# Peptides against a protein of PDB entry 4M9S, part 51

Target 1, 135 residues: chain A of PDB entry 4M9S
Amino acid sequence: SRGLVGVECITPYSYKSLAMALQRCVEVLSDEDRSALAFAVVMPPGVDIPVKLWSCVIPVDICSNEEEQLDDEVADRLKRLSKRGALLSGKRMPVLTFKIDHIIHMFLKHVVDAQTIANGISILEQRLLEIGNNN

## One batch from the design tools (peptide; made by RFdiffusion4, then SolubleMPNN)

Design b1_p16_3_s1 (from b1_p16_3, 7 letters changed)
Fold by OpenDDE base, seed 3:
Structure b1_p16_3_s1 (fold): chain B 135 residues (1-135), chain A 16 residues (1-16)
Amino acid sequence: as target 1 above (135 residues)
Amino acid sequence: MDVAKALLENLKKLAA
């Protein structure tokens, strides 16, 4: 089954084994997908997040100026990550959303570069404020 | 992380 919901690391060995497995999964990702996964660390775990909000922090290097195309590109990356099993969970209905599990989030907090985390949080905060002001 | 907590609350509002 996909996801790590309900999984508890009872022993240090179990935790280490899980971390090693996740590391191998990350290593086989493309650079683009790995980057997207890294920035997932700034999202709250266990929450279904709409693609629009993911697009606030997921970096897209090559894309047109069309915002709708931006969301599509972000969605494609997140979809690929969700196909890697436990990395992300996607829902199509009623709205397309993606969720990061607590265990995966905890893993990312340990392996993602501190500066990347800080930058991601700052960017997300700014974008959220902008969205809030426009509503 | 105080900032992370604030973002969480904002995200909940926007995701609703």
Scores: peptide ipSAE 0.123, ipTM 0.731, DockQ to the pose 0.030
Fold by OpenDDE base, seed 5:
Structure b1_p16_3_s1 (fold): chain B 135 residues (1-135), chain A 16 residues (1-16)
Amino acid sequence: as target 1 above (135 residues)
Amino acid sequence: MDVAKALLENLKKLAA
């Protein structure tokens, strides 16, 4: 039998192997990086997303950073995730972007808490609307 | 931003 993720996977074997490997990767992350990874689930897979848009959903403690440093902090977190195997893929040119792979996204959809997903969607929607209204 | 608009539309689909 297959889990929920397995329904969308090519094979049940691939499903189990992926889950085991990714779970180990997630466990060794810092709390901040793990949180960033969790919220990556709200992004569409396979799309290069600019850091500015990532910063709309990635939680950053504003008490520790000036507003102008928020994007830099987000970029650092995403960069660290991109160095952790297949978690994220970064592109520096022409603009710094990060992308979540379909496989990773599928994993996150089933392991990230439903409330976290809902909150992330809500936050991102709100901030995207604000960006749109301010342009 | 075109990407922002696309993301917003995608989110609407996810929330629907």
Scores: peptide ipSAE 0.205, ipTM 0.813, DockQ to the pose 0.034
Fold by OpenDDE base, seed 1:
Structure b1_p16_3_s1 (fold): chain B 135 residues (1-135), chain A 16 residues (1-16)
Amino acid sequence: as target 1 above (135 residues)
Amino acid sequence: MDVAKALLENLKKLAA
């Protein structure tokens, strides 16, 4: 398995309609899905991103280290998030991608811990370099 | 991957 430090999403904006709705969605997520959502803030909003790249920052607690299985697990989590208050937007063709919109990204930017964001960016950068070297 | 390259470039800009 591939472990990353996960963080629970918490928002103090309980009186804003959008924030309340999003908070409710976040609260009912599993720890794994909530962690995945937290690290989604690292991705640029409005961009269709392949699952392979999502897997660079989405932590997998219990799963085989086989890349195919990791991608499948990540895809499942992202699919669940896409069904929960449209936290993500999935696209199957031409390739499976997920996109975080600007509104959700803005929400996450304010509620996800700054250190988590920094760590996620660092991890993504490292893994992108590794991927680039392997291609 | 083209997207990976683009993301990396954006990250580098943010880190600069």
Scores: peptide ipSAE 0.201, ipTM 0.808, DockQ to the pose 0.029
Fold by OpenDDE base, seed 2:
Structure b1_p16_3_s1 (fold): chain B 135 residues (1-135), chain A 16 residues (1-16)
Amino acid sequence: as target 1 above (135 residues)
Amino acid sequence: MDVAKALLENLKKLAA
């Protein structure tokens, strides 16, 4: 599953060109990157989020179970997304973070499956609680 | 992590 509904995105945007551009950007992504983008919807827009927290929701299929390696894989995906227009904005210093734009976030809220959103929220909540308990 | 705590709070709001 791509985590996105249908082949065409229905958006409330007045400018169809933007919606079409975003749709095209989504369609050319790999399944892994598209999945990462879908789960970005659970992040608050306009906030620089450390990779560690992104890794709490971005699904990783096969990799080492070491946290740093997981973060590296997630970072690579997010880096690729950051090169796709306004999908994500990466910041390398002082700490590697990624931020989802408000417009993109709004777009995702309309095109990402409700179940994906719900799952992402649940997963993030669970993992954040685990992190909190371990601190 | 302060950001984690903030995110958790935001999630609670979203889940409500």
Scores: peptide ipSAE 0.208, ipTM 0.815, DockQ to the pose 0.031

Design b1_p16_3_s3 (from b1_p16_3, 8 letters changed)
Fold by OpenDDE base, seed 2:
Structure b1_p16_3_s3 (fold): chain B 135 residues (1-135), chain A 16 residues (1-16)
Amino acid sequence: as target 1 above (135 residues)
Amino acid sequence: MDVAKKLLENLEKLRK
């Protein structure tokens, strides 16, 4: 199942108006972008995270196994999400990073499927450990 | 990377 299931989501989110606005934003996303947003739930809120680390959890189908191409595709998705304003905040300098806001993160914690969260955690942990061992 | 460490720490929090 997808991380964000269904067109409409009822959440206990305290800011209903914001939740509704976010829901509308999510609905108009492509499947790929929505998936990327779902996996953002495993990232710590308020932290500028390099694209390389985002690529550890964002699912991408690429012909090449080159990290650069993976990063580029991931970056494009995250950029689109950042253009929605509330979803992600992009920072171009000194390095390209993306950050999830606390409010958005709280929203995602309530709407993202538990299995997706679990999978994201597992995937991210594994890949981070692999990166760490290779350095 | 310091960020990577923070990410791992966050994952531990999410598991709780």
Scores: peptide ipSAE 0.621, ipTM 0.932, DockQ to the pose 0.034
Fold by OpenDDE base, seed 1:
Structure b1_p16_3_s3 (fold): chain B 135 residues (1-135), chain A 16 residues (1-16)
Amino acid sequence: as target 1 above (135 residues)
Amino acid sequence: MDVAKKLLENLEKLRK
């Protein structure tokens, strides 16, 4: 999947400055952070999502398969994204959550490739069902 | 989780 790699910024936004700012933010991200951002498109905008649920779709390559380490790595990526033009909004208390803004989400829907979106949907749905069955 | 339910509902919306 291509994700956001090499994506040209084509936006329906009225303000070119916003589009340019978002494009610049995406371009300076690392490959792994850009991938994480791409998959954020499958999250509902304006909803505070716990890190555990973000970990269902964010690709992480870690040595340990421990759940705690997975959450920490995902949290670090999301924190980095939140520092880049507020691509995400983090909330630390009472529980660590991250939220995608409506504007950012709309941008992602236009620039993330369709296959990545489809894959993200499938992955998230599968993992949510698995979590639900295990609880 | 209540949030998980919201996520699933959003996925259905995205497929349309």
Scores: peptide ipSAE 0.620, ipTM 0.932, DockQ to the pose 0.034
Fold by OpenDDE base, seed 3:
Order: structure tokens, then sequence, then C-alpha cells
Structure b1_p16_3_s3 (fold): chain B 135 residues (1-135), chain A 16 residues (1-16)
């Protein structure tokens, strides 16, 4: 895929070299963007997910009472991540969505700490249930 | 929402 073109890999079968390249990409991210990427581990790989659902797990430091403003902030973070190689893939039409690839997801499962994963699962589950009950 | 259901199923997988 185009997202992997910039990633140095010895061979297509060398996961170690790919992981090292991805680690370098993660290290140069801002703390805010790196945090957003970490929580992407709770999303299913290969699925186009609307920004509204991403906003359920992506932490936002700025307090806002408007849902639209929160979604915009989340979208900006995800857009920045999508510009960093194959970290995320964004689609603007018909609806703004982002997805995580299988390779990136496997990487995150190995590098994201267990507590962050557990917190992300808990938060997402709660938010999804609330949305489901209010619809 | 079909996507929401898929997300919940994925969470069950992650808990194993």
Amino acid sequence: as target 1 above (135 residues)
Amino acid sequence: MDVAKKLLENLEKLRK
C-alpha cells in the first residue's frame, strides 16, 4: 500500500524492521497525537470509522460544550496521523471516516501499555452503550 | 448502527 512506501523494510517478511520504522514515526509525534494513536488500538482494523465514534475514545484536553467543536478537534488529530505514513487512512466522502490498517494495529497491540488498552475498552464500551440507548 | 455493533464485537475479542 502507498502508506508503507516510506517505511524502511529489509523484506516484506521482516516484521522487525517494519516495527522499528513505525517506532521512529511514533517517537516524532507530539504527545497529543501519540496519545490519540495509542487509543486507536481499541478500534477494529480495516474498518472505516466515523469521527463521531473516534471522539468516544480520543482524549481532548480542551473543554467544550459543543459536540461539533470536539469532533473537529478529534478530526484534526486523526488527519495529522493520516499524513504520517500508514498510521491511519482517512476518507472525506461520503462521510469523514478513518481506519487503522492491520499491520499498524498489530504494532500497537505490542507497544501500547495494558492499562491504556483497558481504559480505552471501558470508555468506548460505555459510550457505545449510551449512544445505543439514546437512539 | 452497524459500525457500533462491529466495534462492540471487537471489544469482546480484545478482552480475551
Scores: peptide ipSAE 0.619, ipTM 0.931, DockQ to the pose 0.036
Fold by OpenDDE base, seed 5:
Parts: structure tokens; C-alpha cells; sequence
Structure b1_p16_3_s3 (fold): chain B 135 residues (1-135), chain A 16 residues (1-16)
């Protein structure tokens, strides 16, 4: 398995109507999808990010540690998130990428546990340094 | 675009 067990971001956040809507959307997610969404907070908003890089932080416990399988599982989760309102935006061609919107990112910064954010940052940084600056 | 570099830069912003 890879990644961290994310803390649920289901704590009520209802300052604005949009926040309320997003909160409701988050509440109906599976634990796995919600965890994936939580770790999206460590990604820069508005950037199309390849699945390989998402896989650096999104926790996966179901598939093997093989990179291809990991990417597939991560892609499936991100794809589901992209189909849940405006949580993520997916792009298939030329390379499968996913992007978090600024509004969603801002929402996540408020509702995702601080420790989860910190851990995600550390893990992503470590993985990026190990992989190198590719793509 | 070098996505990896951008990700690292973003992490620095998040730490602040």
C-alpha cells in the first residue's frame, strides 16, 4: 500500500452556499475517494497534473505496489471525483491529467486536517525529490 | 511545463 490514511474532511463548513454544496458533495463520497480528495490540497490549483504525480500522495491500499496498478487505481479515484460536481477536472489526451480548481482547493485548505496537509506535503516532496524533475 | 518543479514550488507556499 502507498500513501497516508487521510482524515475525513466532512466537518461542517457552511460559511457560504458554495461551501455548503461542496461539503454535501464530500459527505457522499466513499472513504477512499474522500481521502483522495483531501490530499488534492497539496497540489497546485489550476494545474493539469499527471496521474503519476497524483499517485505520490493519494493513498492506495487495494492494488499492489506496482506503479502501473497504482496509477490505474489512483486514476479511477480521480475520475470518480471529476464526475462528482466540480471537484476535479480530468483530461485524457494527450496524457491523463487531473486538475483541482482554485475554489475547490481553497475549500480543502479549510476542511482538511492540518496534520494531513503537513503529511501530504512531506510525502509529496520526498517522492518528487526521489523521482526527479520529470515532465 | 515542468510539473514537478511547479509542485515543489507550491509546497513551499503551503508551508507558509
Amino acid sequence: as target 1 above (135 residues)
Amino acid sequence: MDVAKKLLENLEKLRK
Scores: peptide ipSAE 0.618, ipTM 0.930, DockQ to the pose 0.034

Design b1_p16_3_s4 (from b1_p16_3, 6 letters changed)
Fold by OpenDDE base, seed 2:
Structure b1_p16_3_s4 (fold): chain B 135 residues (1-135), chain A 16 residues (1-16)
Amino acid sequence: as target 1 above (135 residues)
Amino acid sequence: MEVAEALLENLKKLRE
């Protein structure tokens, strides 16, 4: 598999009105979308990241190992997240990218468990190094 | 990818 198995990261977090709102948004997500959102914590906030790089860490359960199919699935998840407003911001041009905002990233850093973060970091690092070595 | 390098740097930061 290209990424980790999906992890649910719903933790009660209601210290601020914003946090409460975000928590509610997270709770209504599908398991797959919520998992994708959790792993967004390993991305730098405020940076438009191509789908290909998202796919390095977003867990997908697809029979095919074709990268394009994986990217499509990841893109669909990220698109759904972006439609929820504050969670992610997507750009279609010139290349399909998604960005996590600072405030959302901060939220995730506090609600995503440390092990998930650590795993995400490790997986992303490994994949990035592999990409770098292959190019 | 240039972006990949930025991501790696971010990961280093996250581990600190």
Scores: peptide ipSAE 0.589, ipTM 0.924, DockQ to the pose 0.034
Fold by OpenDDE base, seed 3:
Structure b1_p16_3_s4 (fold): chain B 135 residues (1-135), chain A 16 residues (1-16)
Amino acid sequence: as target 1 above (135 residues)
Amino acid sequence: MEVAEALLENLKKLRE
């Protein structure tokens, strides 16, 4: 499967007032949505990323291994995150993409567990290389 | 894919 095993991020960050607000916002997320947000740290900020590539790092533990169903589940999680304000920005046209802003990305780099970041990097790199070789 | 290349470059930065 393209997704990672789910890892929850609970590390606090209270350096700035904005960071405190973001931390509280993250704490009220479901475990699944919080895990998805944690792995967003490996994405470049300010870039519109298609759902297919998000699915390489967003952990999906319950749904089918079929590609179409996997992408739909990932999209649903990302949509929920985008509705929480500045966490993610979704765009439906011309294709469904999601983008993480610089402020949110900076926040995640400080609060996401180092091992989670390392795992996310390794898996994304491997999947991107595989996709590149198959094209 | 242009996006894929950007992702790989970002990963290099994260490892530094």
Scores: peptide ipSAE 0.589, ipTM 0.924, DockQ to the pose 0.035
Fold by OpenDDE base, seed 1:
Structure b1_p16_3_s4 (fold): chain B 135 residues (1-135), chain A 16 residues (1-16)
Amino acid sequence: as target 1 above (135 residues)
Amino acid sequence: MEVAEALLENLKKLRE
């Protein structure tokens, strides 16, 4: 496995229409997709982010440790998220990227537990530094 | 990556 395993976000009910809609979207996600969404909170909102960088924090449990397969699995999860209430916005050309909206990001900051956020920050920072050193 | 530097800066903000 890669990333943080067994992490889930808790989304309390809200009376606001937008929050209610987002809550419904989150509740019907698989555990893996919900975990991926939770870790999107560590990404800057409104920025198109390449899949490779998403893969730094998205937890993946696949049979192969090949980087190409890891990116494909992450991309599939992000694609599913983009199809559910526009939780993410995908762009295929010129490079496959995903972006979290400011409103969605704000929602996540309030419903994702503090420990998950802290862990996500730590993991992403570590991975980014490693990538920088290995290039 | 140029984006990576932006991500690191965002993380600093999140820790504040």
Scores: peptide ipSAE 0.583, ipTM 0.924, DockQ to the pose 0.034
Fold by OpenDDE base, seed 4:
Structure b1_p16_3_s4 (fold): chain B 135 residues (1-135), chain A 16 residues (1-16)
Amino acid sequence: as target 1 above (135 residues)
Amino acid sequence: MEVAEALLENLKKLRE
C-alpha cells in the first residue's frame, strides 16, 4: 500500500498570534486531515507537488489498495486542507498539485512531533527511491 | 523524476 497507515496528531503550539490562529484552524480539522497536514512538513515549501508524491507520506486509513483510489483520497484530503486557512494551495492544471506555504511549513516544523517528522522523512525517502528505481 | 530529486534534497536539509 502507498503512504503511511495511521493517524498522527499535531502538537498544540501558541508562540505567537499567527501560531494561535493556525492552531485553531488545525484543531477544527478531522483527525485524518490533521494527520495529513502533519506529514506535509516533509515537503519543500513553495513547491507544487503532484498528488502521487503526496500519497507517499499522507496516511490513508479507509481506502482500497488501488493506486487510483488512494490518490483520489489523498487529493480529497489535500483539497480540504487548501480550503482551511489556505493551509495548502492547490493547482488543478495542467496537473493536480499541492503546495505548502512557507509560513505554514514553518509552523508545522515547530508543532509536529520530532518523531513524526523523522518517520515522515524516512518513509518519503524510501518511497522516492523506489519510484526512482522504477522510472 | 526532477520533482522527486528536489524532494530528496529537501529531506537532506530537514535532517540537518
Scores: peptide ipSAE 0.584, ipTM 0.922, DockQ to the pose 0.035

Design b1_p16_4_s1 (from b1_p16_4, 7 letters changed)
Fold by OpenDDE base, seed 4:
Structure b1_p16_4_s1 (fold): chain B 135 residues (1-135), chain A 16 residues (1-16)
Amino acid sequence: as target 1 above (135 residues)
Amino acid sequence: SFPKPKILEGMKKYLA
């Protein structure tokens, strides 16, 4: 068995209970929402991240080619995740952002496959570079 | 293109 090494946080659950609770939450997600959650691992924890940046790493299979539609779809997924307990925290003002907390992030680092993490980081870096070049 | 995440498999390994 593996543990959440180095995790320091305040939670109403013990490590085992939290892990089991998260397992149940993940298992009942749709494939698309579960994928969104997986790629949340590439975001820095504890930071309010704008939806535009989330859209860089959240996979979308079916949506309009318009960036606005992409953001809306991503926002919907993140919103659903935010309603599933402590998976994400959403904030509408001043801009729509979502934040992953440290313990959830640490959990994801342990359960998300290495290839997904590596690819997600690579894609994020690529998309950030593109955004930077276009500004 | 995004790879298909394998969270469920990871969870099985992690929680074993």
Scores: peptide ipSAE 0.311, ipTM 0.860, DockQ to the pose 0.713
Fold by OpenDDE base, seed 2:
Structure b1_p16_4_s1 (fold): chain B 135 residues (1-135), chain A 16 residues (1-16)
Amino acid sequence: as target 1 above (135 residues)
Amino acid sequence: SFPKPKILEGMKKYLA
């Protein structure tokens, strides 16, 4: 398979090296963090996305449905991902946001199954609509 | 409910 060879991007890493590095990174993630990473594919790349929006698509199993608790748990997962190389980049100011880079996003588009992507987009759209209606 | 992502399987396919 061509893999990342077909990706047009400027990187100091060879496509093979990048793919192997990403593979290793993904394999050592916890199931929860790996799931969070997978659903990051539904976010637009190169955009600083507030945690609240991430919480719309990151699956969290919590006892309380309080938004703040959800955001905190999501933030913790995203923080862990941001500390693992180029998976995500986080900013704390002016507000806590996380961004997926184009290269990682392209990788995810190839490795995340189509059903997960479709479901993630659907859920995101639904929850965004709910947020819009509640505001 | 969220479906379980198949990222590991997809990655194996992608890197093969």
Scores: peptide ipSAE 0.299, ipTM 0.851, DockQ to the pose 0.735
Fold by OpenDDE base, seed 5:
Structure b1_p16_4_s1 (fold): chain B 135 residues (1-135), chain A 16 residues (1-16)
Amino acid sequence: as target 1 above (135 residues)
Amino acid sequence: SFPKPKILEGMKKYLA
């Protein structure tokens, strides 16, 4: 195995135990939740990110143009992911945010293909620009 | 638009 070389975070879990846990977690996710987890790699680790910004990189297929409904669907997915240990950490107050931990982020950088990461970053940048120009 | 991530395939490669 390649291992998690370069991970600079404190964890009580050994690499082997973490790898096995992550494998099981990823395998039991729905396709939608697994995709959401993959695109979490474009977010900076250790930062509380508002749902609005997560919605810029998480694909959602909803039969509605209501922004509120889109954010709610994204929030639901992130909430499910937050129940899977170190995948995500949710914070309700003062604003609903989610954070990806460093060790999970490092893992995703190794398992998500480079093209997907590049595309995700590009789309994030574009949508952030649009948000900045339209509010 | 986003392509479908291949995280399962990547994970297999990484953990092998």
Scores: peptide ipSAE 0.299, ipTM 0.853, DockQ to the pose 0.702
Fold by OpenDDE base, seed 1:
Structure b1_p16_4_s1 (fold): chain B 135 residues (1-135), chain A 16 residues (1-16)
Amino acid sequence: as target 1 above (135 residues)
Amino acid sequence: SFPKPKILEGMKKYLA
């Protein structure tokens, strides 16, 4: 079995029990929520990230190209993830943000395929550049 | 532009 190497994390769960809990959480996710969780690996851990930045890497199939609808759908997905084993931490005030914890991030780095990580980073960089040029 | 993530396959290796 693989172990987690890197940042020390204080948790009420043992390593084994946490791994089992995460496995169960991931297995019961819908395909779209599981995809959203996978792409969370490209975000820096321990940082409150605005929904607008999450929308750069969360794949959403919506009927409209309206930015407001996109952000709302992304927020809903992230909210669901935050309720399932605290995969994310949401903060409503002063601005709606979500944060991935260090231990969850390390887990994702081990289980998400390298190509997905590379593509996610590339897409994030591209869309951040576009946002910076268009606002 | 979004590839299909392979989390389930990765977990099998990680938790083995």
Scores: peptide ipSAE 0.291, ipTM 0.851, DockQ to the pose 0.700

Design b1_p16_4_s2 (from b1_p16_4, 7 letters changed)
Fold by OpenDDE base, seed 3:
Structure b1_p16_4_s2 (fold): chain B 135 residues (1-135), chain A 16 residues (1-16)
Amino acid sequence: as target 1 above (135 residues)
Amino acid sequence: SFPKPKILEGMKKYLS
């Protein structure tokens, strides 16, 4: 598989080519991984985000009573996305984080449903507030 | 609760 890392969107032509390549990558994802990718749009691009914060917006269908289990499940999904080459960038050291590149983030803003984006932001804000109040 | 994302539909519309 060819990674899209380093691809620059300079012209409308280059953007269209990137979109075509990304569509092929997304079509082969599982439903769970596609959902995770969609909600990555609520994260700021170019920032190493810890798994704990990703878990605030990545949907998990199977409920767990253990916070650690939730983070592990989210991490597994993000790892699969990162292995596709350009969807996410994972970093294990010093702490496990994932980053979405600006070009991928810009693309997601065009292809993810507006209501999904709005709901994702609201959920993130609510959960961040809860985390802050518990500290 | 999380709404169903429409990422594939969005891509198809963009590329049409």
Scores: peptide ipSAE 0.041, ipTM 0.672, DockQ to the pose 0.618
Fold by OpenDDE base, seed 1:
Structure b1_p16_4_s2 (fold): chain B 135 residues (1-135), chain A 16 residues (1-16)
Amino acid sequence: as target 1 above (135 residues)
Amino acid sequence: SFPKPKILEGMKKYLS
Protein backbone atom coordinates (compact mmCIF):
# COMPACT_ATOMS: atom_id res chain seq x y z
CA SER B 1 0.00 0.00 0.00
CA ARG B 2 1.13 3.55 -0.75
CA GLY B 3 0.53 6.84 1.02
CA LEU B 4 1.20 10.56 0.99
CA VAL B 5 4.28 10.19 3.17
CA GLY B 6 6.71 13.07 2.74
CA VAL B 7 4.14 15.82 2.33
CA GLU B 8 3.82 18.32 5.14
CA CYS B 9 0.37 19.84 4.95
CA ILE B 10 -1.96 21.27 7.56
CA THR B 11 -5.27 19.50 7.04
CA PRO B 12 -8.14 18.31 9.23
CA TYR B 13 -8.12 15.05 7.29
CA SER B 14 -5.84 12.08 7.66
CA TYR B 15 -3.97 10.96 4.57
CA LYS B 16 -6.16 7.87 4.35
CA SER B 17 -9.37 9.85 4.68
CA LEU B 18 -8.22 12.39 2.12
CA ALA B 19 -7.21 9.67 -0.33
CA MET B 20 -10.63 8.08 -0.06
CA ALA B 21 -12.33 11.42 -0.61
CA LEU B 22 -10.15 12.12 -3.63
CA GLN B 23 -10.93 8.67 -5.04
CA ARG B 24 -14.64 9.41 -4.85
CA CYS B 25 -14.18 12.79 -6.51
CA VAL B 26 -12.09 11.39 -9.36
CA GLU B 27 -14.48 8.51 -10.03
CA VAL B 28 -17.46 10.80 -10.60
CA LEU B 29 -15.63 13.20 -12.94
CA SER B 30 -16.37 13.19 -16.65
CA ASP B 31 -13.67 11.78 -18.89
CA GLU B 32 -12.75 15.30 -19.99
CA ASP B 33 -12.44 16.68 -16.47
CA ARG B 34 -10.54 13.61 -15.29
CA SER B 35 -8.06 14.10 -18.12
CA ALA B 36 -7.64 17.74 -17.15
CA LEU B 37 -6.96 16.72 -13.57
CA ALA B 38 -4.37 14.17 -14.68
CA PHE B 39 -2.37 16.74 -16.62
CA ALA B 40 -2.44 19.14 -13.68
CA VAL B 41 0.38 16.99 -12.29
CA VAL B 42 2.85 18.72 -14.63
CA MET B 43 2.28 22.11 -12.97
CA PRO B 44 4.37 23.22 -9.99
CA PRO B 45 2.33 22.90 -6.78
CA GLY B 46 1.53 25.94 -4.66
CA VAL B 47 1.87 28.40 -7.54
CA ASP B 48 -0.88 30.55 -9.02
CA ILE B 49 -0.80 29.62 -12.71
CA PRO B 50 -2.54 31.79 -15.34
CA VAL B 51 -5.17 30.09 -17.50
CA LYS B 52 -2.99 30.74 -20.55
CA LEU B 53 -0.38 28.32 -19.22
CA TRP B 54 -2.99 25.75 -18.17
CA SER B 55 -4.25 25.78 -21.76
CA CYS B 56 -0.87 24.41 -22.83
CA VAL B 57 -1.51 21.02 -21.21
CA ILE B 58 -5.30 20.68 -20.84
CA PRO B 59 -6.72 18.72 -23.79
CA VAL B 60 -9.73 20.54 -25.22
CA ASP B 61 -11.88 19.67 -28.21
CA ILE B 62 -13.48 22.89 -29.42
CA CYS B 63 -15.25 23.82 -32.64
CA SER B 64 -13.02 26.82 -33.24
CA ASN B 65 -9.26 27.20 -33.05
CA GLU B 66 -9.65 30.69 -31.61
CA GLU B 67 -7.47 31.08 -28.55
CA GLU B 68 -10.13 33.03 -26.68
CA GLN B 69 -12.50 30.09 -26.90
CA LEU B 70 -9.75 27.72 -25.86
CA ASP B 71 -8.96 29.71 -22.72
CA ASP B 72 -12.64 29.96 -21.83
CA GLU B 73 -13.16 26.22 -22.15
CA VAL B 74 -10.04 25.48 -20.11
CA ALA B 75 -11.16 27.94 -17.45
CA ASP B 76 -14.55 26.24 -17.24
CA ARG B 77 -12.94 22.85 -16.70
CA LEU B 78 -10.57 24.17 -14.06
CA LYS B 79 -13.46 25.91 -12.33
CA ARG B 80 -15.38 22.63 -12.14
CA LEU B 81 -12.34 20.92 -10.66
CA SER B 82 -12.03 23.67 -8.06
CA LYS B 83 -15.61 22.98 -6.95
CA ARG B 84 -15.09 19.23 -6.57
CA GLY B 85 -13.17 18.50 -3.39
CA ALA B 86 -11.08 21.63 -3.89
CA LEU B 87 -8.92 19.79 -6.41
CA LEU B 88 -7.74 23.24 -7.52
CA SER B 89 -7.89 26.73 -6.04
CA GLY B 90 -9.09 29.53 -8.28
CA LYS B 91 -8.19 33.20 -7.97
CA ARG B 92 -10.05 35.81 -10.00
CA MET B 93 -8.24 39.04 -9.11
CA PRO B 94 -6.08 40.59 -10.32
CA VAL B 95 -5.62 37.84 -12.94
CA LEU B 96 -7.56 34.59 -13.31
CA THR B 97 -5.29 31.84 -12.04
CA PHE B 98 -5.57 28.30 -10.69
CA LYS B 99 -3.31 26.56 -8.21
CA ILE B 100 -2.79 22.90 -7.35
CA ASP B 101 -2.03 22.21 -3.71
CA HIS B 102 0.99 20.18 -2.67
CA ILE B 103 -1.04 17.32 -1.22
CA ILE B 104 -3.24 17.00 -4.32
CA HIS B 105 -0.15 17.16 -6.50
CA MET B 106 1.47 14.37 -4.50
CA PHE B 107 -1.67 12.28 -4.89
CA LEU B 108 -1.58 12.76 -8.65
CA LYS B 109 2.09 11.78 -8.81
CA HIS B 110 1.09 8.43 -7.30
CA VAL B 111 -1.96 7.70 -9.45
CA VAL B 112 -1.16 9.23 -12.86
CA ASP B 113 0.80 6.90 -15.14
CA ALA B 114 4.41 7.78 -15.89
CA GLN B 115 3.85 8.04 -19.63
CA THR B 116 1.13 10.67 -19.18
CA ILE B 117 3.40 12.70 -16.91
CA ALA B 118 6.31 12.50 -19.35
CA ASN B 119 4.16 13.44 -22.33
CA GLY B 120 2.54 16.29 -20.43
CA ILE B 121 5.89 17.80 -19.51
CA SER B 122 7.11 17.49 -23.09
CA ILE B 123 3.99 19.17 -24.47
CA LEU B 124 4.17 21.96 -21.90
CA GLU B 125 7.79 22.69 -22.75
CA GLN B 126 7.06 22.73 -26.46
CA ARG B 127 4.07 25.04 -26.20
CA LEU B 128 5.84 27.41 -23.81
CA LEU B 129 8.55 27.86 -26.42
CA GLU B 130 5.93 28.53 -29.07
CA ILE B 131 4.22 31.15 -26.90
CA GLY B 132 7.54 32.82 -26.22
CA ASN B 133 8.36 33.02 -29.91
CA ASN B 134 4.94 34.33 -30.92
CA ASN B 135 4.79 37.15 -28.36
CA SER A 1 -0.85 14.09 -29.03
CA PHE A 2 -2.51 13.65 -25.64
CA PRO A 3 -2.43 10.11 -24.28
CA LYS A 4 -5.37 8.77 -22.32
CA PRO A 5 -4.62 9.18 -18.62
CA LYS A 6 -4.84 6.08 -16.44
CA ILE A 7 -5.83 7.63 -13.12
CA LEU A 8 -8.42 4.99 -12.27
CA GLU A 9 -5.95 2.16 -12.69
CA GLY A 10 -3.40 4.08 -10.64
CA MET A 11 -5.85 4.60 -7.81
CA LYS A 12 -6.51 0.88 -7.57
CA LYS A 13 -2.83 0.30 -6.91
CA TYR A 14 -2.41 3.32 -4.65
CA LEU A 15 -5.38 2.67 -2.39
CA SER A 16 -5.10 -1.14 -2.20
Scores: peptide ipSAE 0.279, ipTM 0.847, DockQ to the pose 0.710
Fold by OpenDDE base, seed 4:
Structure b1_p16_4_s2 (fold): chain B 135 residues (1-135), chain A 16 residues (1-16)
Amino acid sequence: as target 1 above (135 residues)
Amino acid sequence: SFPKPKILEGMKKYLS
């Protein structure tokens, strides 16, 4: 088995133990939440990211195409992930943000398929460009 | 459109 090579983080778990724990957590997620977690890999670790930016890369299947509805759905998913320990850290003030820490991010880089990572990055770049052009 | 993530498959490879 492979470990989390190249990462240094303060954790009560060994890399092997953490990976096993994360495996169990991922396996019990719904498909929707698992997908959200997967695309979290494209976000910079250790940064409080606004829900609006998360919504650029979190896949949703909703009836409404309203931006507010999209953000709400994304926020709900991220909130559920944040309730699973170190998967995400939520912050409500000053604005609603979520953060992925470095070690979880490194785990995702190892387990998320390359195509998902590549597509997620591409989509994020496209959406950021659109946001930048519209502001 | 988003591709379907394959975390579970990746985990099997990573943890093997």
Scores: peptide ipSAE 0.268, ipTM 0.844, DockQ to the pose 0.713
Fold by OpenDDE base, seed 2:
Structure b1_p16_4_s2 (fold): chain B 135 residues (1-135), chain A 16 residues (1-16)
Amino acid sequence: as target 1 above (135 residues)
Amino acid sequence: SFPKPKILEGMKKYLS
């Protein structure tokens, strides 16, 4: 077992313990929440990201094309993830945002497949461009 | 369309 030997941070947990804890957390997630967590890898770590931007990369099946409904569903998923310790950190004020910490982000970079990362980045870039063009 | 993430498979590989 390699664990998180490449992680460089100050933590009270051993790399092995942290990796095992994260593994357990991921395993108990629903498929939808686990998918959301995976795509969190495309976000810059340590930055409070508005839900609107999260909605660009979090896969959601909704009946309506209304952006507000999409944001609400995404927010619910991210909120559930934020309640699971170090996975995400949520802030409600002044704007609802979520942040992925560096250590979790680094973990995701190692465990999320390269194709998913590449696709996520591509989709994010495309949708950001669309948002920019529509505003 | 979003591809299905392979995070579980990745964990098995990385943590092995």
Scores: peptide ipSAE 0.271, ipTM 0.844, DockQ to the pose 0.695

